# Peptides against a protein of PDB entry 5TUV: the designs that were tried, part 26

Target 1, 107 residues: chain A of PDB entry 5TUV
Amino acid sequence: KEVIDRLRYLKAEIEDLELKERELDQQKLWLQQSIKNVMDDSINNRFSYVTHEDICNCFNGDTLLAIQAPSGTQLEVPIPEMGQNGQKKYQINLKSHSGPIHVLLIN
Target 2, 107 residues: chain B of PDB entry 5TUV
Amino acid sequence: AQECQNLEVERQRRLERIKQKQSQLQELILQQIAFKNLVQRNRHAEQQASRPPPPNSVIHLPFIIVNTSKKTVIDCSISNDKFEYLFNFDNTFEIHDDIEVLKRMGM

## One batch from the design tools (peptide; made by RFdiffusion4, then SolubleMPNN)

Design b1_p10_8_s1 (from b1_p10_8, 4 letters changed)
Fold by OpenDDE base, seed 3:
Structure b1_p10_8_s1 (fold): chain B 107 residues (1-107), chain C 107 residues (1-107), chain A 10 residues (1-10)
Amino acid sequence: as target 1 above (107 residues)
Amino acid sequence: as target 2 above (107 residues)
Amino acid sequence: SVTEEISKTL
């Protein structure tokens, strides 16, 4: 029957998709490790920065805060909720465990 | 048949996951390239200047950029060791990670 | 603008 043939086709395709998904997962892991190794290199780390000019070229007309923190710093931005005074709360929470956070105002 | 429909749903779900993973992999590749280009740029610039940039003139990775209106009032609470930060805004803001910044820089 | 919750690690 046409249904039986369709079932066979779908099952075979799903098996192929499973293989493809596993391949992509492995590639991601390898690439992530590669990126980590490159970024953790002492020489690369020394030159891992942008300038105020770089930021100003990317954004214009607004208040810009640059927040630099150690790797592993936790960033939390809650969904805006109504505060006690009837004003919506817009917040950023940062928690570092390995070093200080540095904030720069970009003019 | 119901079984055929179930497999078609599963097939579509897997296809969507694969598509997402492919996109994520491409982004990781671009991140690695951008980072390497950034490092190369900075190395060359420092060689030409025969000195490193002033410490407060650069933003080291990882960082985020917060963009908000010039009218936005920002309050910041900081721990003694500067490990914890709480930012309060009276209006909406945008957050851009270092990856996006590097893209905008053309890295 | 930020309209959704963000929770991530830098």
Scores: peptide ipSAE 0.411, ipTM 0.899, DockQ to the pose 0.883
Fold by OpenDDE base, seed 5:
Structure b1_p10_8_s1 (fold): chain B 107 residues (1-107), chain C 107 residues (1-107), chain A 10 residues (1-10)
Amino acid sequence: as target 1 above (107 residues)
Amino acid sequence: as target 2 above (107 residues)
Amino acid sequence: SVTEEISKTL
């Protein structure tokens, strides 16, 4: 009897949690769309940038590359594996579909 | 019963997913705020300067920052598909997205 | 340092 009651309770709670999860998913979609709209606004887009100074203030002592690419560009960083030269290869793969990729050397 | 235990595990799994989704939503909100603050900063700065910054002095979103040792050799190649960029490093590197940069900037 | 695979869209 006690076990049966516990089972019923757990099943009901799981259903409630499913509803909550769906609610959160919807909220995420809404917020993502909101962010997109804000970023795509002509004025906001015009001012959507950081400076070299901004980057330098965040990082120091190393070579810094800034890679700007169109929204939707795919970034792939494979797990380092042995290359033909006998050392691990470290790579960044970028695939753009809508425009050029810009690379800036910061330091 | 074993079924009860199984459902309790499932319940916990769902609770953890919900927690993660809640955290992700909070991060998205913060991202939106950071972006708005960035735009406001830049608008004000350009108003004060009465001109936009030089084109090569700014990095527009979206972007990533790659930092690596100054000793690291970096090679960039473009595949036959002009949309694909391959960056090769002879040593380890770190990648930071624009969101993280904005956080470090205190936006 | 990058030690794991990353797949992301900008």
Scores: peptide ipSAE 0.397, ipTM 0.898, DockQ to the pose 0.878
Fold by OpenDDE base, seed 4:
Structure b1_p10_8_s1 (fold): chain B 107 residues (1-107), chain C 107 residues (1-107), chain A 10 residues (1-10)
Amino acid sequence: as target 1 above (107 residues)
Amino acid sequence: as target 2 above (107 residues)
Amino acid sequence: SVTEEISKTL
């Protein structure tokens, strides 16, 4: 009887969890679309930037590169491996499909 | 008994997935809020200044920030159309996305 | 520092 009751309880709880998970999935999709719509808005797009000062306030002491690229740009950072000259390869690969990439040096 | 154990394992698995999805949803909410706050800040700032900021003083989204030592030598190979970039570093670097930057800015 | 491979879409 105790086992049967536990089984019934667990089955009911799992059903509730399934519903909750689906709800969260729907909310995620909705929010992702909402974010996209907000970012694609012409006014928001015009003002979707950070300043040199903003970046300087977030980071200390080192060389900073700001790399701006269109949405959908592919970023690849390979695992550092030994190069032809016996030096490790530290690389960033960027591939844009919709427009140019812009680089800004932050001192 | 075995069925109970199986269901308990399944229950726990679903609970963990739900927890992860809830966390991801919260991050998306924060991203949306941060972006909206950024836009509002910039609109207000430009209104007060009665002009947009200089083009080379701002970084539009989406972007990444690369942080490396002042001693790091950086080489960049660029395609003719500037759609493809290859950065080579002689030392290690860190990459931060725009989302992290907005968080650091307190948006 | 970056020690792992990264593949991301901006």
Scores: peptide ipSAE 0.406, ipTM 0.899, DockQ to the pose 0.878
Fold by OpenDDE base, seed 2:
Structure b1_p10_8_s1 (fold): chain B 107 residues (1-107), chain C 107 residues (1-107), chain A 10 residues (1-10)
Amino acid sequence: as target 1 above (107 residues)
Amino acid sequence: as target 2 above (107 residues)
Amino acid sequence: SVTEEISKTL
């Protein structure tokens, strides 16, 4: 009796958790769409930028490159492998489909 | 008994997934807030200056920041239309997205 | 991560 009651309780709880998980999934999708809409708004888009000063305040001591690209641009960083000369290859691949990519040297 | 144990494990697994999803939702909310704060800051700054910033002085979203040693040699290959970029580094680098930058800025 | 493959859409 006790085991049967425990099983029934656990099954009911799991069903409730499944509903909660689906609710969270829907909320995530809604929020993602909301963020996209806010960013795509013409007024917000006009002011959606940071300055060189902003970047310098966040990072120091190294070479900083800022790479601006259109939304939807694909960024690929392969696992470093050794080249023909025995040197590891550190690479960044960018592919845009909608517009040009811009690179700025910050420091 | 074994079935009860299996369901308890499953329950715990689902609880952890729910917790993770809740955390992810919080991050998305913070991203949206940070973006709105950025826009507000920039609108105010441009009003005070009575002009927009110079085009090459700002970095528009979306962007990434690449951080590497000052000793790192960087080679960049660009397609004709600037749609494809290949960066080669002779040493390690770090990549930071715009979301992380906004967090570091305190937005 | 420098040692991990990254695939991201901006």
Scores: peptide ipSAE 0.397, ipTM 0.896, DockQ to the pose 0.840

Design b1_p10_8_s2 (from b1_p10_8, 5 letters changed)
Fold by OpenDDE base, seed 4:
Structure b1_p10_8_s2 (fold): chain B 107 residues (1-107), chain C 107 residues (1-107), chain A 10 residues (1-10)
Amino acid sequence: as target 1 above (107 residues)
Amino acid sequence: as target 2 above (107 residues)
Amino acid sequence: SVTEELSFTL
């Protein structure tokens, strides 16, 4: 019947899609490792920076903070809650485990 | 048949996941390209200048950018080891990762 | 602007 044929077709297609998904997963893993290797290279690491000008060109005339921290640093932005003065509190929490955090004011 | 409908839903679900994974893979490729372009730019610039930039004039990856109004008051509490930071803002702010910055830079 | 809770790792 048409339904049986459709079922068979769908099952076969799903199997092909499963293979495709696994292929993409492997490609992602490979690319992630490639990126890591490129970034961890001593020469690349030496040149892995942006300038104040770069940042200023990316953003308009607001107050800009650049926060440099080692990979693995945890960043938390709690949901704004009402403060003692009845105003919402906006916060950023940073916790590094592998190195110091550096903050630069960009203006 | 219900089984056919179930498989069609599953097929569509897998197609959407594959599409998402393909997009994520493309983003990773772009990240790697952007990073390589950044390194190349900086390497060339330092070669032309015959010197590295001053240590405090650049922002090393990984970093984030926080932008807020010029009128925003920012308070910062820092741990003794500079591993923990707490920022308090009296108004809203935006956070941008280094990947986004590189994109905005056209890398 | 940040209006929702964010948690991520650098």
Scores: peptide ipSAE 0.252, ipTM 0.891, DockQ to the pose 0.919
Fold by OpenDDE base, seed 3:
Structure b1_p10_8_s2 (fold): chain B 107 residues (1-107), chain C 107 residues (1-107), chain A 10 residues (1-10)
Amino acid sequence: as target 1 above (107 residues)
Amino acid sequence: as target 2 above (107 residues)
Amino acid sequence: SVTEELSFTL
């Protein structure tokens, strides 16, 4: 009796969880589309920027590079490996397909 | 007994996925709000100044911020059209996306 | 610091 009741309970709960997961998936899809629409709007796009001051207020004392690139730009950071001189290689690879990449030094 | 165990594993797996999806959805909502607030801020600022900011004084979305020590040596190789960039660092660095920056800005 | 491989699209 106890095992049978537990099985019934678990099956019912899993069904409820399946419904919840589908609901969340749908909500995510709708929200993602909404974000795209807002960001792609010509007026919003014109004002979608931060200033040097904004960045400096977020980070203290280090060298800061701001890398602006078009949507779809590929960014790769490989696992650090030893170089020829025995020093670890820390690297960032960027590849854009739709427009130029712009780099600013923030200090 | 074994069937109960299998269903309990399945239940737990679904609960974890749902939790992750709920968190991701909340982050997307905050992202959209932050972006709208950024646009509103910039529109107001430009209206007050009666002019747009200088082009080299702002960083347009999407962007990333690379943070590293002031002692870090950075080498950069770029293509002629600025479509490809290779950054080499002699030490560790941090990468922050525009979403994180907007959060730190309090948007 | 970045200690893991990252690959994503902006």
Scores: peptide ipSAE 0.263, ipTM 0.890, DockQ to the pose 0.890
Fold by OpenDDE base, seed 5:
Structure b1_p10_8_s2 (fold): chain B 107 residues (1-107), chain C 107 residues (1-107), chain A 10 residues (1-10)
Amino acid sequence: as target 1 above (107 residues)
Amino acid sequence: as target 2 above (107 residues)
Amino acid sequence: SVTEELSFTL
């Protein structure tokens, strides 16, 4: 009896959690669409940038590459493998489908 | 008994997923706020300067920042259409998305 | 530092 009651309770709770999870999923979708709309607004888009100073203030002393690319650009970082000269390869692969990629050196 | 244990594990798994989703929603909200603050800052700055910034002085969203040691040698291979980029580094690097940068900027 | 494979979209 006790085990059966516990089973019923757990099953009911899991159902409630499923509903909650679906609610959160819907909220996420709504918010993502909201963000997209805000970013796609012509005025917001015009002013959606950072400066070299902004970047330099965030990072100190290193070589900095700023890579600007269209939304949907794929970025891949392979697992470092041994190169031909016995050195590990550290790579970034970028693939854009909707426009050119722009790279700035920040120092 | 074993069935109860299995359901308890499932319940806990769902609770953790819900917690993660709630956190992700909060991050999205903060992202949207940060973006709006960025736009407002830039609009105000351009109004005060009575001109837009030079084209090569700003980084338009979306972007990523790659930081590496000043000693790191970077090689870049680019496709003819500039849609594909391959960066080779002789040492480790870090990647930061625009969201993280906005956070570091205090937006 | 990047020590593992990453794949994502901008």
Scores: peptide ipSAE 0.259, ipTM 0.890, DockQ to the pose 0.923
Fold by OpenDDE base, seed 2:
Structure b1_p10_8_s2 (fold): chain B 107 residues (1-107), chain C 107 residues (1-107), chain A 10 residues (1-10)
Amino acid sequence: as target 1 above (107 residues)
Amino acid sequence: as target 2 above (107 residues)
Amino acid sequence: SVTEELSFTL
């Protein structure tokens, strides 16, 4: 009796958790769409930038590259492999489909 | 007994996934708030200056920041249309997205 | 530093 009752309780709880998870998934989708709408707004888009000072205040001591690219740009960082000269290859590949990429040296 | 144990494990797994999804939702909310704060800051700054910032003095979203040692040699190959970029580094680097930058800025 | 393969869309 106790085992059967425990099984029923657990199954019911799991079902409730499944509903909760689906609710959270839906909320995520709505929130993502909301963020997109806010960012795509013409006024917000006009002011959606950071300054060189902002970046310099966030990072120090290193060379900093700022890479501005349109939404949908693909970024690939392959696992470092040994080159022909015995040096590891550290690489970034960028591919845009909708517009040019802009690179700024900050530091 | 074994079935109860299996369901208890499954229940716990679902609870952890739900917790993770709740955390992800909170992060998305914070991202949206940070973006709105950025826009408000920039609107106010431009109003006070009575002009927009120079085009090359700002980095428009979306962007990434690449930081590496000042001793790192960076080679960049660019397509004619600036749609494809290949960066080669002779040493390690770090990548930070615009969301992380906004967090570091305290937005 | 980046030690693993990364891929994402901006």
Scores: peptide ipSAE 0.262, ipTM 0.888, DockQ to the pose 0.899

Design b1_p10_8_s3 (from b1_p10_8, 3 letters changed)
Fold by OpenDDE base, seed 4:
Structure b1_p10_8_s3 (fold): chain B 107 residues (1-107), chain C 107 residues (1-107), chain A 10 residues (1-10)
Amino acid sequence: as target 1 above (107 residues)
Amino acid sequence: as target 2 above (107 residues)
Amino acid sequence: TVTEEIKKTL
């Protein structure tokens, strides 16, 4: 029956899609490792920076803070809640485990 | 018939998931390219200048950029061995990661 | 503008 043939076709296609998805997952893993290796390279690490000018060219008209922290640093921004004075609290929490955090005022 | 419809829904779900993974993979590739371009730019610039930039004039990866109004009051508290930072803002702010900055720079 | 919770690892 047409339905049986369609079922067989769909099952086969789904199997092919599963293989494709696994391939993509593997490619992602390899690419992530590649990126890590490139960033961890001593020469690349030496030159892995942006300038104040770079930042100013990207953002205009506001106070700009640059926060540099080691890889693995945890960044948390809670949902703004009302404080004791009825004002919303805006916060950034940073937690590093491997080194110091550096804060730079750009402008 | 119902089984066929269920498989068609599953097929479509997998196709969408694959599409998302392909997009994510492409973004990772672009990130790697952007980083390599950044390194090349900086290497070339330092070669031309015959010196590295001043240490406090650059922002090393990884970093985030926080932008807020010039009128925003920012308080910073270091809570734990200089590894934990709490920023308090009296107004809204924006956060941008280094990847976004590199994109804006055209890397 | 940050209006939602952000949890990220650098």
Scores: peptide ipSAE 0.455, ipTM 0.903, DockQ to the pose 0.894
Fold by OpenDDE base, seed 2:
Structure b1_p10_8_s3 (fold): chain B 107 residues (1-107), chain C 107 residues (1-107), chain A 10 residues (1-10)
Amino acid sequence: as target 1 above (107 residues)
Amino acid sequence: as target 2 above (107 residues)
Amino acid sequence: TVTEEIKKTL
């Protein structure tokens, strides 16, 4: 009796958790869409920037490159592999579909 | 007994996934707040200055920050259509997205 | 340091 009751309880709880998970998935989707809408707003878009000072305050000591690209740009960083010269290849690949990419040297 | 144990493991797995999803939702909320704060800051700053910042002095979202040693040699190749960019580094680098930058800025 | 593969959309 106890085992059967425990099984019933666990099955019911799992079913409840499945519903909760689906609810969270839906909320995530709605929130993502909300963020997109906020960022795509004309007024917000006009003011959606950081300054050189902002970046310098966040990072120090090294060379900093800022790469601005249109939304939807694909970023790919392959796993470093040994090149023909015996040096590891460290690469960043960017592919934009909607506009130019802009590179800024910060320091 | 074994069936109970299996269901208990499954329950725990689902609980952990739910917890992770809840955390992800919180992060998205924080991202939205950070963006709104950024926009508000910039609007206020431009009002005080009575002018927008120079175009080359700001980095518009979305962007990434690449951090590497000052000794690192960076080569940039641009495709003919200017939609593809290839960065080659002779040493390791770090990449930070705009969301992380906003967090570091305290937005 | 970035030592793992990254695929992301901006």
Scores: peptide ipSAE 0.449, ipTM 0.901, DockQ to the pose 0.890
Fold by OpenDDE base, seed 5:
Structure b1_p10_8_s3 (fold): chain B 107 residues (1-107), chain C 107 residues (1-107), chain A 10 residues (1-10)
Amino acid sequence: as target 1 above (107 residues)
Amino acid sequence: as target 2 above (107 residues)
Amino acid sequence: TVTEEIKKTL
């Protein structure tokens, strides 16, 4: 009896959690679309930038590369593997489909 | 019973997913707010300056920031097509997306 | 430091 009651409780709770998860999924979808719409707005797009000063204030002391690419550009950073000379390979792969990639050195 | 234990594991798994989704949703909200604040800042700044910033002084979204040692050698090549970029580093680096940068800026 | 695989879309 006790085990049966526990099973009933757990099953009911799981159903409630499924509903909650679906709600969150929907909210995420709506918010993502909202963000996209805001960013794609012509006025917002015109002003969607940071300055060199902004970047320098966030980071210090090292070489900084700013890589600007079109929305939808694919970024891939493979796990560092041993290279030919026994040196680990550190690399970034970018694939753009919509336009050029711009690289700026920030110091 | 084994069935009860299985359901408890499932319940916990779902609870953790929900928690993660809630956190991700909050991050998206903050992202949208940060972006709107950025746009507002830039609009105001350009109004006061009565001109847009020089094109090479700003980084347009979306972008990433790569941080590496000043001693790191960076090679960039374009392969396969003009839209594929390969960055090779002889040492470790850090990548920060535009969202993180906006957070660091206090947007 | 990037020590893990990253695969994202900008």
Scores: peptide ipSAE 0.444, ipTM 0.902, DockQ to the pose 0.887
Fold by OpenDDE base, seed 1:
Structure b1_p10_8_s3 (fold): chain B 107 residues (1-107), chain C 107 residues (1-107), chain A 10 residues (1-10)
Amino acid sequence: as target 1 above (107 residues)
Amino acid sequence: as target 2 above (107 residues)
Amino acid sequence: TVTEEIKKTL
């Protein structure tokens, strides 16, 4: 009797959790579409920038590079490996398909 | 007995997935808010200045910030075609995306 | 510091 009641309870709870998970999935899709729409808006796109001051307020001391690239650009940072000269290779690979990449030295 | 245990394991797995999805959804909400706040700030600033900022003084989204030591040697080259860029560093570096920067800015 | 592989789309 107790085991049967526990089984019924667990099955009902799992069903409720399934509904909750589907609700969250739907909300995520809606929000992702909303973000896309907001960012792709021509007016918002015009004002979608940060300043050198903004970056300097977030970081200090070291060399700061800003790399701006079109949406959809692929960024790859391989695991550092030993080079031919015995030095580790630290690399950033960028591949753009829709426009130029811009590099700015902040400090 | 065994069936109860199996369902309890499944219940716990679902609860964990739901928790993760809730966290991801919250992050997306914060990203959208940060972006909207950025746009509003920039619109207001340009209205007050009665002019847009100089083109080379701002960094448009999407972007990444690379932080490295002042002693780090950085080489940048275009590979294969004009759309592929290779950055070589002789030392370690940090990468921060635009979302993280907006968070640090308090947007 | 970056010590792990990163693959991302901007």
Scores: peptide ipSAE 0.459, ipTM 0.903, DockQ to the pose 0.870

